# Peptides against a protein of PDB entry 9IZ0: the designs that were tried, part 335

Target 1, 345 residues: chain A of PDB entry 9IZ0
Amino acid sequence: ITCLGSNGHTYKQLVKGGNDDLRQDAVMEQVFEQVNGFLRSYRKTSQRNLSMRTYKVIPLALKTGVIEWVQDTIPLGEYLDSAHKVYHPKEWSLSTCRKLIAEKQMEDLETRLKVYDLVCRHYRPVFRHFFLESYADPVQWFTTQTNYARSTAVASVLGHVLGLGDRHGQNILIDKTSGEVIHIDLGIAFEQGKKLPVPECVPFRLTRDVVDGMGITGVEGVFRRCMEFTLETLRREEDSLLSVLEVLRYDPLFSWLISPLRRMKKQKMQLENFNQPESGNITTDASRDPKIQRNNVSGESEAERAILKVRQKLSSTLSVEASVGELIRIAQDPSYLALMFCGWS

## One batch from the design tools (peptide; made by RFdiffusion4, then SolubleMPNN)

Design b2_p30_4_s4 (from b2_p30_4, 14 letters changed)
Fold by OpenDDE base, seed 5:
Structure b2_p30_4_s4 (fold): chain B 345 residues (1-345), chain A 30 residues (1-30)
Amino acid sequence: as target 1 above (345 residues)
Amino acid sequence: MSPSELLRELVEQGLSLEEALKLVIDSLLS
């Protein structure tokens, strides 16, 4: 829909309906706004204008809401698919790469690593071209690339700490004006991505294309330093962040678990992206609602476990530099990326 | 790439020394 604002500007808004719980997105955006407060209060992060880019989510019902349309954005995955066809027209299609990875999803790690390496050789990074083609002025080019590295660093730390899942290229927008990343569809948090049909094994998305967008330094320099300053800020504000999350513990409508419907929808979308549309009317009578036994396991609530995991991720047992170094290592490790749905791009 | 290498590369790309220095400083402050 398009709304006329009180300021006379027209705003596009996305009305999202269906089984997606926009309440979780709205809550995560509120957490990001609080974290942005911490980043503005701390000298090392405020001096760099470090922030998680937010968007307005207005839940209208349990499964329906209005999302702010972020103007001048493109999904990372949409850009990468288009750019890869332009810059590497002789390489494999994204669909071919997806198929090959999927065909081996049940195989051992060694087999999956071989297929991942093969896919990587036939699908090279292109995301550096976003900055080169969008910004003819070298100052604008460098500024926007720097903003990208900064925003990706903030999103990577915060995404790890909050256990954000489903960080595929369609859930990461790039602001064409600033170069900043905008994370959307926040309905998989607190490590619930590990419960997906293809478990998420990386702390955040740091694929070859995500790194290629950082320019010649890759993860070294701006990205690493901004991760360190962000983690230092979050460790300093641990009690404040945990207090924000504790409010959610007492919200009976906050889902600390991935909904079975959302899990099934993600499973179908993963499977449908593998099935070419063969025209077969498979009327799979999906009428068998599996009686989800809510096992009231008498243990700590899923909220308590989630908060405990956040606290553990903010632990000062390792230095900030050592913690960031390990996160960057794991996020780029082929042994984890080969297990991902789309770890090559 | 070192700050001095980045500065050279930016100047070689046709930035003024002042713009290149500003960018290098901003990258160091980033």
Scores: peptide ipSAE 0.018, ipTM 0.498, DockQ to the pose 0.011
Fold by OpenDDE base, seed 3:
Formats: sequence, C-alpha cells, structure tokens
Structure b2_p30_4_s4 (fold): chain B 345 residues (1-345), chain A 30 residues (1-30)
Amino acid sequence: as target 1 above (345 residues)
Amino acid sequence: MSPSELLRELVEQGLSLEEALKLVIDSLLS
C-alpha cells in the first residue's frame, strides 16, 4: 500500500498477514534504535556515522502488521546469483554447489572441508562488482564501499552480541544508494538459530562475497576498525543495553523462544533449498515431538540465559582488538563455513 | 572535503598513495 504522511511525504508500506510474528522484528528494531543512540553519543562511532540500518515495523495483531518498504534495495543473495552468472558464466551454478554440499551433509568434517574447497574453486566471489558497476564516480564508489564496510561491521558486532541467526543472503539487503546493509527477518535472536536443523555456527556472516565487497583491504581495513569502535561503544553502554533487554524479559508479547511455526517454516526452507527428495512421512505433527515438550524451559529461564550471554559477550576480559580479531577469525574459519547451508558465498 | 582531505581519508582507509591520488584526480576531472 502507499500512504501519505502528515508531513506530505508518500510512504510505500508492505502489509504482511498470515503466520509471520512481526512482534519479534519490531522489538529487535527498537533495540537497534537504542544502540544507534549509543553509537551517536560516542565520539569514535558518531564521527564515522556508525549505525545499524533500521526499518519500521508496526505489529497490528499476533501475526499481522505493516512493514516499511525499504526502497532502492536488493537482497544480497539475489545480486550474487545474478552477478555470478554474468562474471563467471563457466563456473558452477548455485544449485550445483548447494547439491554437492547437501550430498555431504552427513559426512565427517574432513570430507565436508574438501567439498567446501571444491565448491569455492568453482564459485568465485563477485560482490566487488556491485560497487564497480553501480557507481561510475570514483568518490561515490569509494564512499559506498566504505559505507558497506562500516554498516557490515556494526551489523556483525550486533549480530554476535544479540545472537542474530539465520543471516542468509535473502535476509541481508544492500541499499543501492548508500551501499549500506539492512538486516531483515529478525525473528531469530538470542542464539535461537543454533536450534535450527542446520545450526548457525558463525557469530555473523563473513563469507567470501561479504569480504569481497570490502575492496582491496578486505577485513583488515575499515571493517575491523569499525567493529572495534562498535564493540568499545557497546561495552561502555553495557548497563544501558542490559536494561533495554530486561524490559523485554517482562514483555508478555516478546518470545525468547523461536515459535514452532517459524521453526517449521525455516526447517522447510532449509530442506527445500537442498532439493532433498521428500523422504517419506516425516509426520508434520511437530506438535507431538516429546523432545520439544521437555525443553519448555520457562520463557523466564531462556530470557535470563539470553541476558547472561549478552553480558558474557560484552565482557572486558579480552581487549576490544583481541575480541574482534577472534570474532573475525571464527566467522571466516572454513571448519564452520563448510558446515553452513551456504558458507561459500 | 578538500582534495587533500579526501586523499588523506583514502590513505587512512588503506588505499595506496597511487590509488588514492588516481581517485582524487578522477574526482577533480568529473
């Protein structure tokens, strides 16, 4: 729908109805607005205009709401699939790569690493071309690539600290005007992504294409420095951030657990993307799995665990530089990337 | 930004002086 605001501006809105719980997304956007307040108040982050890109989410009912239409964006995964066909037409298709990874999903780590390396050799990074083809002016090219590295750094720190999961290429938008990243579908937070059939094992998405978009310096330029300044700001504002999360502990509308419906939807999407033949009657009666009933850990106990884990991630036991260095190392480790659904791109 | 401020920012961001100079020159010719 298109709405005229009281300010005379026209806004495009997406009305979502059905089984998607927009309350989780709306809460995470509120947390990001508070974090953006901290980033604006701290000199090292404010001087660089560091922010998490947000979008407006208005929940209207349990599973219905209005979302801001983010204009001039493209999903990262959509761009990468298209660009790879253009720049590397002799390499493997995304479907071939997915198939080979899926065929080895049950194999040992050594076998999975060999297949991951083989896929990587036949599916090269292309995300540098987004900046080169979109911006003819060298200043715009450089500014947008810098904005990309800065926004990716902020999103990576927040993704780690808040335990954002399922950060696949369709959940990351690229703004074609600024080069900034926009994370969408935020309903998997506080490490609930580790409970998916293919668990998220990296702290944030730092695949070869995500790095290729950072230009010649890769992770060692703007990205690392902006991660350090972001983490330094979050450590300084630890008590303020924890106080925001404690308010959510008492919000009866917020679920610290992934909803059964969202889990089923994500599970189905993971299975469909592998083109696994429907092996027989896996009874869709996910309601009756007695293992799901036993882990009705009270929502309070999961909230407490989530807050404790955020506090642990903000610990000053290691320097900011050492903490960021370890996060970057883990996020790029082939032993983790080879276990992901799409760790090669 | 002045050309000198842009050049400094480019080098501080990890471009070589030659790459940064090229970008500044190209920005002055655009």
Scores: peptide ipSAE 0.016, ipTM 0.474, DockQ to the pose 0.011
Fold by OpenDDE base, seed 1:
Structure b2_p30_4_s4 (fold): chain B 345 residues (1-345), chain A 30 residues (1-30)
Amino acid sequence: as target 1 above (345 residues)
Amino acid sequence: MSPSELLRELVEQGLSLEEALKLVIDSLLS
């Protein structure tokens, strides 16, 4: 829908109806707004305009709400699929790569690594071309690539700390104007991605195409430094961040656990939506939501575990540089990427 | 990439030396 704002501007909005827990998205966006406050208050991050790009989510009812339509964006996965066909027309299709990885999903790590390497050799990175195509002015090109690396660094640290899951290429938008990343569908947080049938093994998405978008410096340029400054800021503001998360502990509508139905539905949709753009309203008559008696005791214990994990990730036991170095290493490790649903791009 | 390599690449892409230097400095400060 298009709404006229009280300021005279027209806003496109997406009305979502159905089983999407827009409350979790809205809460995570509020956490990002608080973190953006910390990033603005700290000299090293404010000088670089470091922020998590946010969008407005207004939950209207249980599983219904309005989402801001982020204009001038493209899903990373949509760009990569289109660009790969243009720049590498003789390489394997995304569907072929997915099929080969899926066929080996139950095999040992050695076999999965061999298939991952094979897929990587037949599906090369292209994301650098987003910046080269979109910006004829070299200043704009460099600025947008820098903004991409900066925003990806913030999102990577924050995504790790909050344990954001489901970070596939359709849940990461690229702003065509700024080059910034916008993370959407925040319904998997606090390491609940590890409970998916294909468990998430990486702290954040740092695939070959995500790195290719950083340009020739890859992770060793702006990205690494901006991760370090972001983590330094979050460690400094640990108590403030934990206090924000503690407020969520008392939200009876916040879900610290991914529902089994949501787990199954997201993975099925990951498998299906990547093959056909049919917005088939699978009206799975989810009318039999068993009254999961949220034993309030179980929810509180899971909130406490989530907060404890955030605190552990903010620990100063390792230097900022050592912590970031290890995160970057793990996020790029083929032994983890080969286990992912789409770790090659 | 070194700052000097980045500077060269930016100039090769058609930036002025001043613009390329500003960007390299911003990249170093980033």
Scores: peptide ipSAE 0.016, ipTM 0.444, DockQ to the pose 0.012; fails the geometry check
Fold by OpenDDE base, seed 2:
Structure b2_p30_4_s4 (fold): chain B 345 residues (1-345), chain A 30 residues (1-30)
Amino acid sequence: as target 1 above (345 residues)
Amino acid sequence: MSPSELLRELVEQGLSLEEALKLVIDSLLS
């Protein structure tokens, strides 16, 4: 829809309806706005303009809401698929890579690592070209690449701490003007991604293409340092962050667990990405909400476990540098990436 | 752009001198 603002400007807005709970997205965006307050208050993060890019979400009903249209963006996965066809036209298609990984998803780790390595050799990183194509001026090129590395670092720390799941290339937008990342579809949080049909085993998305966009320094440049400054800020503001999350404990509409409907939707999307679209009109009458026996795992006990995990991730037992070093190592480990739905790109 | 010009512009864009130096050095090693 298009809305006229009180300022006389026309704004495009996306109306989402159906099965997406925009309330979880709206709550996570509020948490990010609070964290952006902490990042602005701390000298090391404020001097670098470190922030999580946010967008406005207005939930209208349980399954309907209005989302701000993030202008001048592209999904990371859409860019990568297009760029890979241009720069590596003789390499394997994304569909071929997905199929090969899928065919081995039930095999042992050794077999999955061999297939992952094979896919990696036939699907090389291309995300560096986003910056080279989009910015003819060397200063703009370098600024936008730096903004990408900075925003990815903030999103990686926050994604780990809050346990954000479903971080596939369609849920990460790139701002074509700033180079910053915008994370969307925030309804899988507090490590609920581990409950998906393909469990998420990495703390955040740090695939070869995500690293390739950081330029020649990769993770050892601006990215690592900005992760360190972000984690240092979050450790300093631990009590403030935990207080924000405690408010969510008392929101009866906040779900600390993945909804069975969302789990089924993600399972279906994973299966549909494996099967070529056979044109079969399977009108699955999704109307039978099975009476999910609310097993009396009190919503309070799930909230408490989630908050305890956030506190544990903010622990000062290891230095900031050691903690960031371990997170980067795990996020790039082939032993974890080979287990993911799309860990090669 | 020379390495010194690139370094200066990077610092002017709010990179630390250490960030900018690393990036310039890394760009020379590529």
Scores: peptide ipSAE 0.018, ipTM 0.442, DockQ to the pose 0.012

Design b2_p30_5_s1 (from b2_p30_5, 12 letters changed)
Fold by OpenDDE base, seed 5:
Structure b2_p30_5_s1 (fold): chain B 345 residues (1-345), chain A 30 residues (1-30)
Amino acid sequence: as target 1 above (345 residues)
Amino acid sequence: ERLEELKKLYEETLDPVLKEILKEEIEELE
């Protein structure tokens, strides 16, 4: 819908109806706003304008709400598919790559690594072209690429610490004006991505195209340093962050567990993405409630486990540099990327 | 405290690269 504001400006709003848990998105956006407060408080992060890009979520009911439409954005996956066809028209299609990875999904790691390497050789990175195409001025190019690396670093640390899952190319928007990343669909958090039909094994998305967008320095320089400054800030504000999460422990509307419906929706989307072009309009009547035995793991016990894992990820046992180094290594490790639904781009 | 935690993590870790990082941090603290 388009709303006319009292200020005379028109705002595009996405009204989500149905089974989408907008309450989880709204809560995660509130956590990001608090973290953005921490990032503004410290000189090392504030001087770099480090922030998690947020969007407004207004829950209207348990399953309905209004999302602010982020203007001038493109999904990373939409850009990459389009750009790959332009820059590498002789390479494999995304559908071919997806098919080959899926055909080997149940095979051993060695077989999956061989297929991943084969896919990588026939589907090369293109995301650097986003900045080269969009910004003819060298200063704008460098500024937007720097903003991309900075925002990706913040999102990577926060994504790891909060265990944010489902970080595929359609859930990561690129702001065409700033080059910053905007994460959407935040309802898979606190490592619930490990409970997906294809378990998420990486701390955050740092695929070859995500790295290619950082330019010639890759993960080195701006990205690494901004991850370090972000993690340093979160370690300093550990008690403040944990206090924000403890408030969520007592929110009866916040689910620390992935809903069976969301898990099934993701399973269908993963299966359908093999056979059909992106026709976004399948209202699948989800009226068949399979009696999945609610194993009565109290939501409180899962909240406690989630908070303990956040505390563990903020541990000062390792240096900031060592912790960031290890996170970058794991996020780029072919042994983990080969296990992902789309680890090659 | 930190050095003992790092030594414990170094013994418990199965990741060879994490083991190398832990070794370097242990050597810097000894």
Scores: peptide ipSAE 0.012, ipTM 0.369, DockQ to the pose 0.015
Fold by OpenDDE base, seed 1:
Structure b2_p30_5_s1 (fold): chain B 345 residues (1-345), chain A 30 residues (1-30)
Amino acid sequence: as target 1 above (345 residues)
Amino acid sequence: ERLEELKKLYEETLDPVLKEILKEEIEELE
């Protein structure tokens, strides 16, 4: 839909309907606006204009709403697929890499690491080219790459602290004007990504292409320092952040658990990306639903566990530098990335 | 207080890399 704003500007809006719960996105965007308040109040973060890039979500009904369409953006995964075909036309296709990783999904870690290494050798990073090809002026190039590293650092800390899941290349947009990242589809939060059919094992997405976009310094310099300043701000504002999350504990419309329907939809999308249409009868033998004991863990007990996990991630036991160092290490560890659905790019 | 928490975490951790990080932070606080 295109709407005319009160300022005379036309805005494109995406209407989502059906089974996608936009209430989760709207709540997470409200949390990000509060965090952006903390980042603006702290000298080290405000001096660098650190913020989580937000978008407006207006829930109209259960599972229906209007999302503000972010203009001049591209999904990271769409750019990477296109750029990889241009810069590495003799390397493997994304579909070949995905198929090979999935065929080995049930194998041991050693086998999965060998397959991950093989995929990495046949699908090299290209995301540096986004900045090199889009910005002919060296000042614009440096500014946009810096904005990318800054916004990725903020999103990485917040993504870890709030336990954001499903951070695949279609849920991360790149602003073509600023170089900033925009995270979308926020309905998997508070470590519910660990309950996916392919569990998320990394604190945030820091794959080889995400790092290649940071330029010659990689994770060092701008990215690391901006993670440190962001985490320092969140530790300082821990009580304020926890108070915002406690309000959500009492929101009867907020789901602290991934819905079985959303879990099944993600499982199907993961499987359908592998099947070219061989007409084989997928007998949906619905019988092997593992009896995950429906322990009626009250939504209240899951909210309490989520808040306790946020508090634990904000612990000052380790220094900011050590905590960020460990997060950066784990997020790049091949032993975790080899377990991911798409850990190579 | 923080030093005692770090020492306890160092004894309880099985991750060798976390154990090195904890060792460095303990050495900086001693």
Scores: peptide ipSAE 0.017, ipTM 0.412, DockQ to the pose 0.014
Fold by OpenDDE base, seed 2:
Structure b2_p30_5_s1 (fold): chain B 345 residues (1-345), chain A 30 residues (1-30)
Amino acid sequence: as target 1 above (345 residues)
Amino acid sequence: ERLEELKKLYEETLDPVLKEILKEEIEELE
């Protein structure tokens, strides 16, 4: 939908019609605005203008809403697929890489690591070219690359703490003006990504292309420090953050569990990207108990478990530096990335 | 090379926010 604003500007609005509950996106955006309040109140984060980039979600019905279309953005995955064809025309296609990883999905970790390494050698990072192509002025180039590293750091910490899933390249937008990341499609939170057909094993997306966009220092420097300051702020505001999440515990509209429909849709999209004609009746046992009655009791127990996991992730047992160091290590670990649907880019 | 480019950008920049970012990035590379 295109809306004419009172200022005479036309705004594109994405009407997401489907089985996805946009109320979850709207609630997560409200949590991000509260976190942005904490980031603005703390000196180390406010001085750096650290924020989670938000977008407006207006839920119209249980499964329908208007999402503010973020203008001047591109999906990370769309840019990367285009850029890899331009900069590495002799390397493997994204479809070839996906096929090889898929063919080995049921194999042991050693075999999956060998295939992941092989894919990585034939599909090299290109995301640095986004900044080099888009910004001819060195100051603008450096500013936008820094904004990218900062926004990615905030999104990485917050995405880990809230257990955001489905962080594929189509659900991460890049703002072409600021270099900031915009995370969309927030319907998989509180580690429900681990319940996907391909479980999410990393705390956040820190693939080779995500790192290549940070420039020559990669994860060292701006990204690491901004993760540390963000985590320090969230640890300081733990009680405030937990209080926001407790309000969601009592929201009958918030779903702490992944929608079975969303899980099935994700499974289909994963299978369709595997152009293997194998007619194997993967009986999606969609016939299993449709009487998962949303017993309020099951929602409350999952909410309590989710809040407990958030508290555990905010634990001061390790230093901020040690905690961030471990998160960065795990997010880049080939043993986890080789298990992902698209861990190489 | 990059450290010298960052130092040059730090001296040439009039943006105080960019200057502070460049300073932090220079200090990390030294």
Scores: peptide ipSAE 0.012, ipTM 0.356, DockQ to the pose 0.011
Fold by OpenDDE base, seed 4:
Structure b2_p30_5_s1 (fold): chain B 345 residues (1-345), chain A 30 residues (1-30)
Amino acid sequence: as target 1 above (345 residues)
Amino acid sequence: ERLEELKKLYEETLDPVLKEILKEEIEELE
């Protein structure tokens, strides 16, 4: 929809309806705005204009809301699928890669690593071409690539600390003007991605295409340094960040647990991406809901566990450099990426 | 090649923020 603002400007807005709880997105955007306050207050992060890109979310009901349409954006996964067909037309299709990974999902790690390596050899990175295609001026090209690396670094640290899940290429937008990343669909947070049918094993998305977009230095340039400055800021502001999360503990609109409906929706989407449209009557025998033992873990005790896990991630036991180095290593480790739904791009 | 391109871009840029970033990347590649 297009809305006329009180300032006389027209704004495009996306009305989302269905099973998506936009309240989770709205709460996470509020956390990002508080963190952006910390990043602006600290010299090392403010001098680099480090921020998590936010978008306005107005929840209207339990399952409906208005999302600010970020103009001039593209989903990372949409760009990568299109660019891969242009630059590597003789390589495997995304559907072929997905099918092979899926067929081996229940196999041992050694078999999954072999299939992941095979897929990686037949589906090469292309995301560097986004910057080369979009910016003819070398200054604009370099500025935009730098903005991408900086924005990805902030999002990676925050995504790890807050335990953001479901970070697939359709939930990461690229701003075509700035090169910055915009994370959407924030309703899987505080390590709830580990409870998905395909558990998330990486701290953040640092796939080969995410790295290819950083240019020749890859993770060792602007990205690593901006991760370090971001983590240093969050460690300094630990008590302030924990205080913000303690306010959310008492927010009746925030769910610290993945909803059964969202889990089922993600399960269905993961399964539908594996099945070609065979018109077979899937009798959804809804009767075998595995009795997830409702351990009467009060929503309060899940919030306490989540806050404790955030505190543990902000621990100063390791240097900032050592902590960032380990996060980058784990996020790129084939032993974790091979377990993901789409770890190759 | 790339180091020479970055050095050229560093000399041509009027943006002080870009100039600092280019300097840091040049210093990492030297």
Scores: peptide ipSAE 0.015, ipTM 0.441, DockQ to the pose 0.011

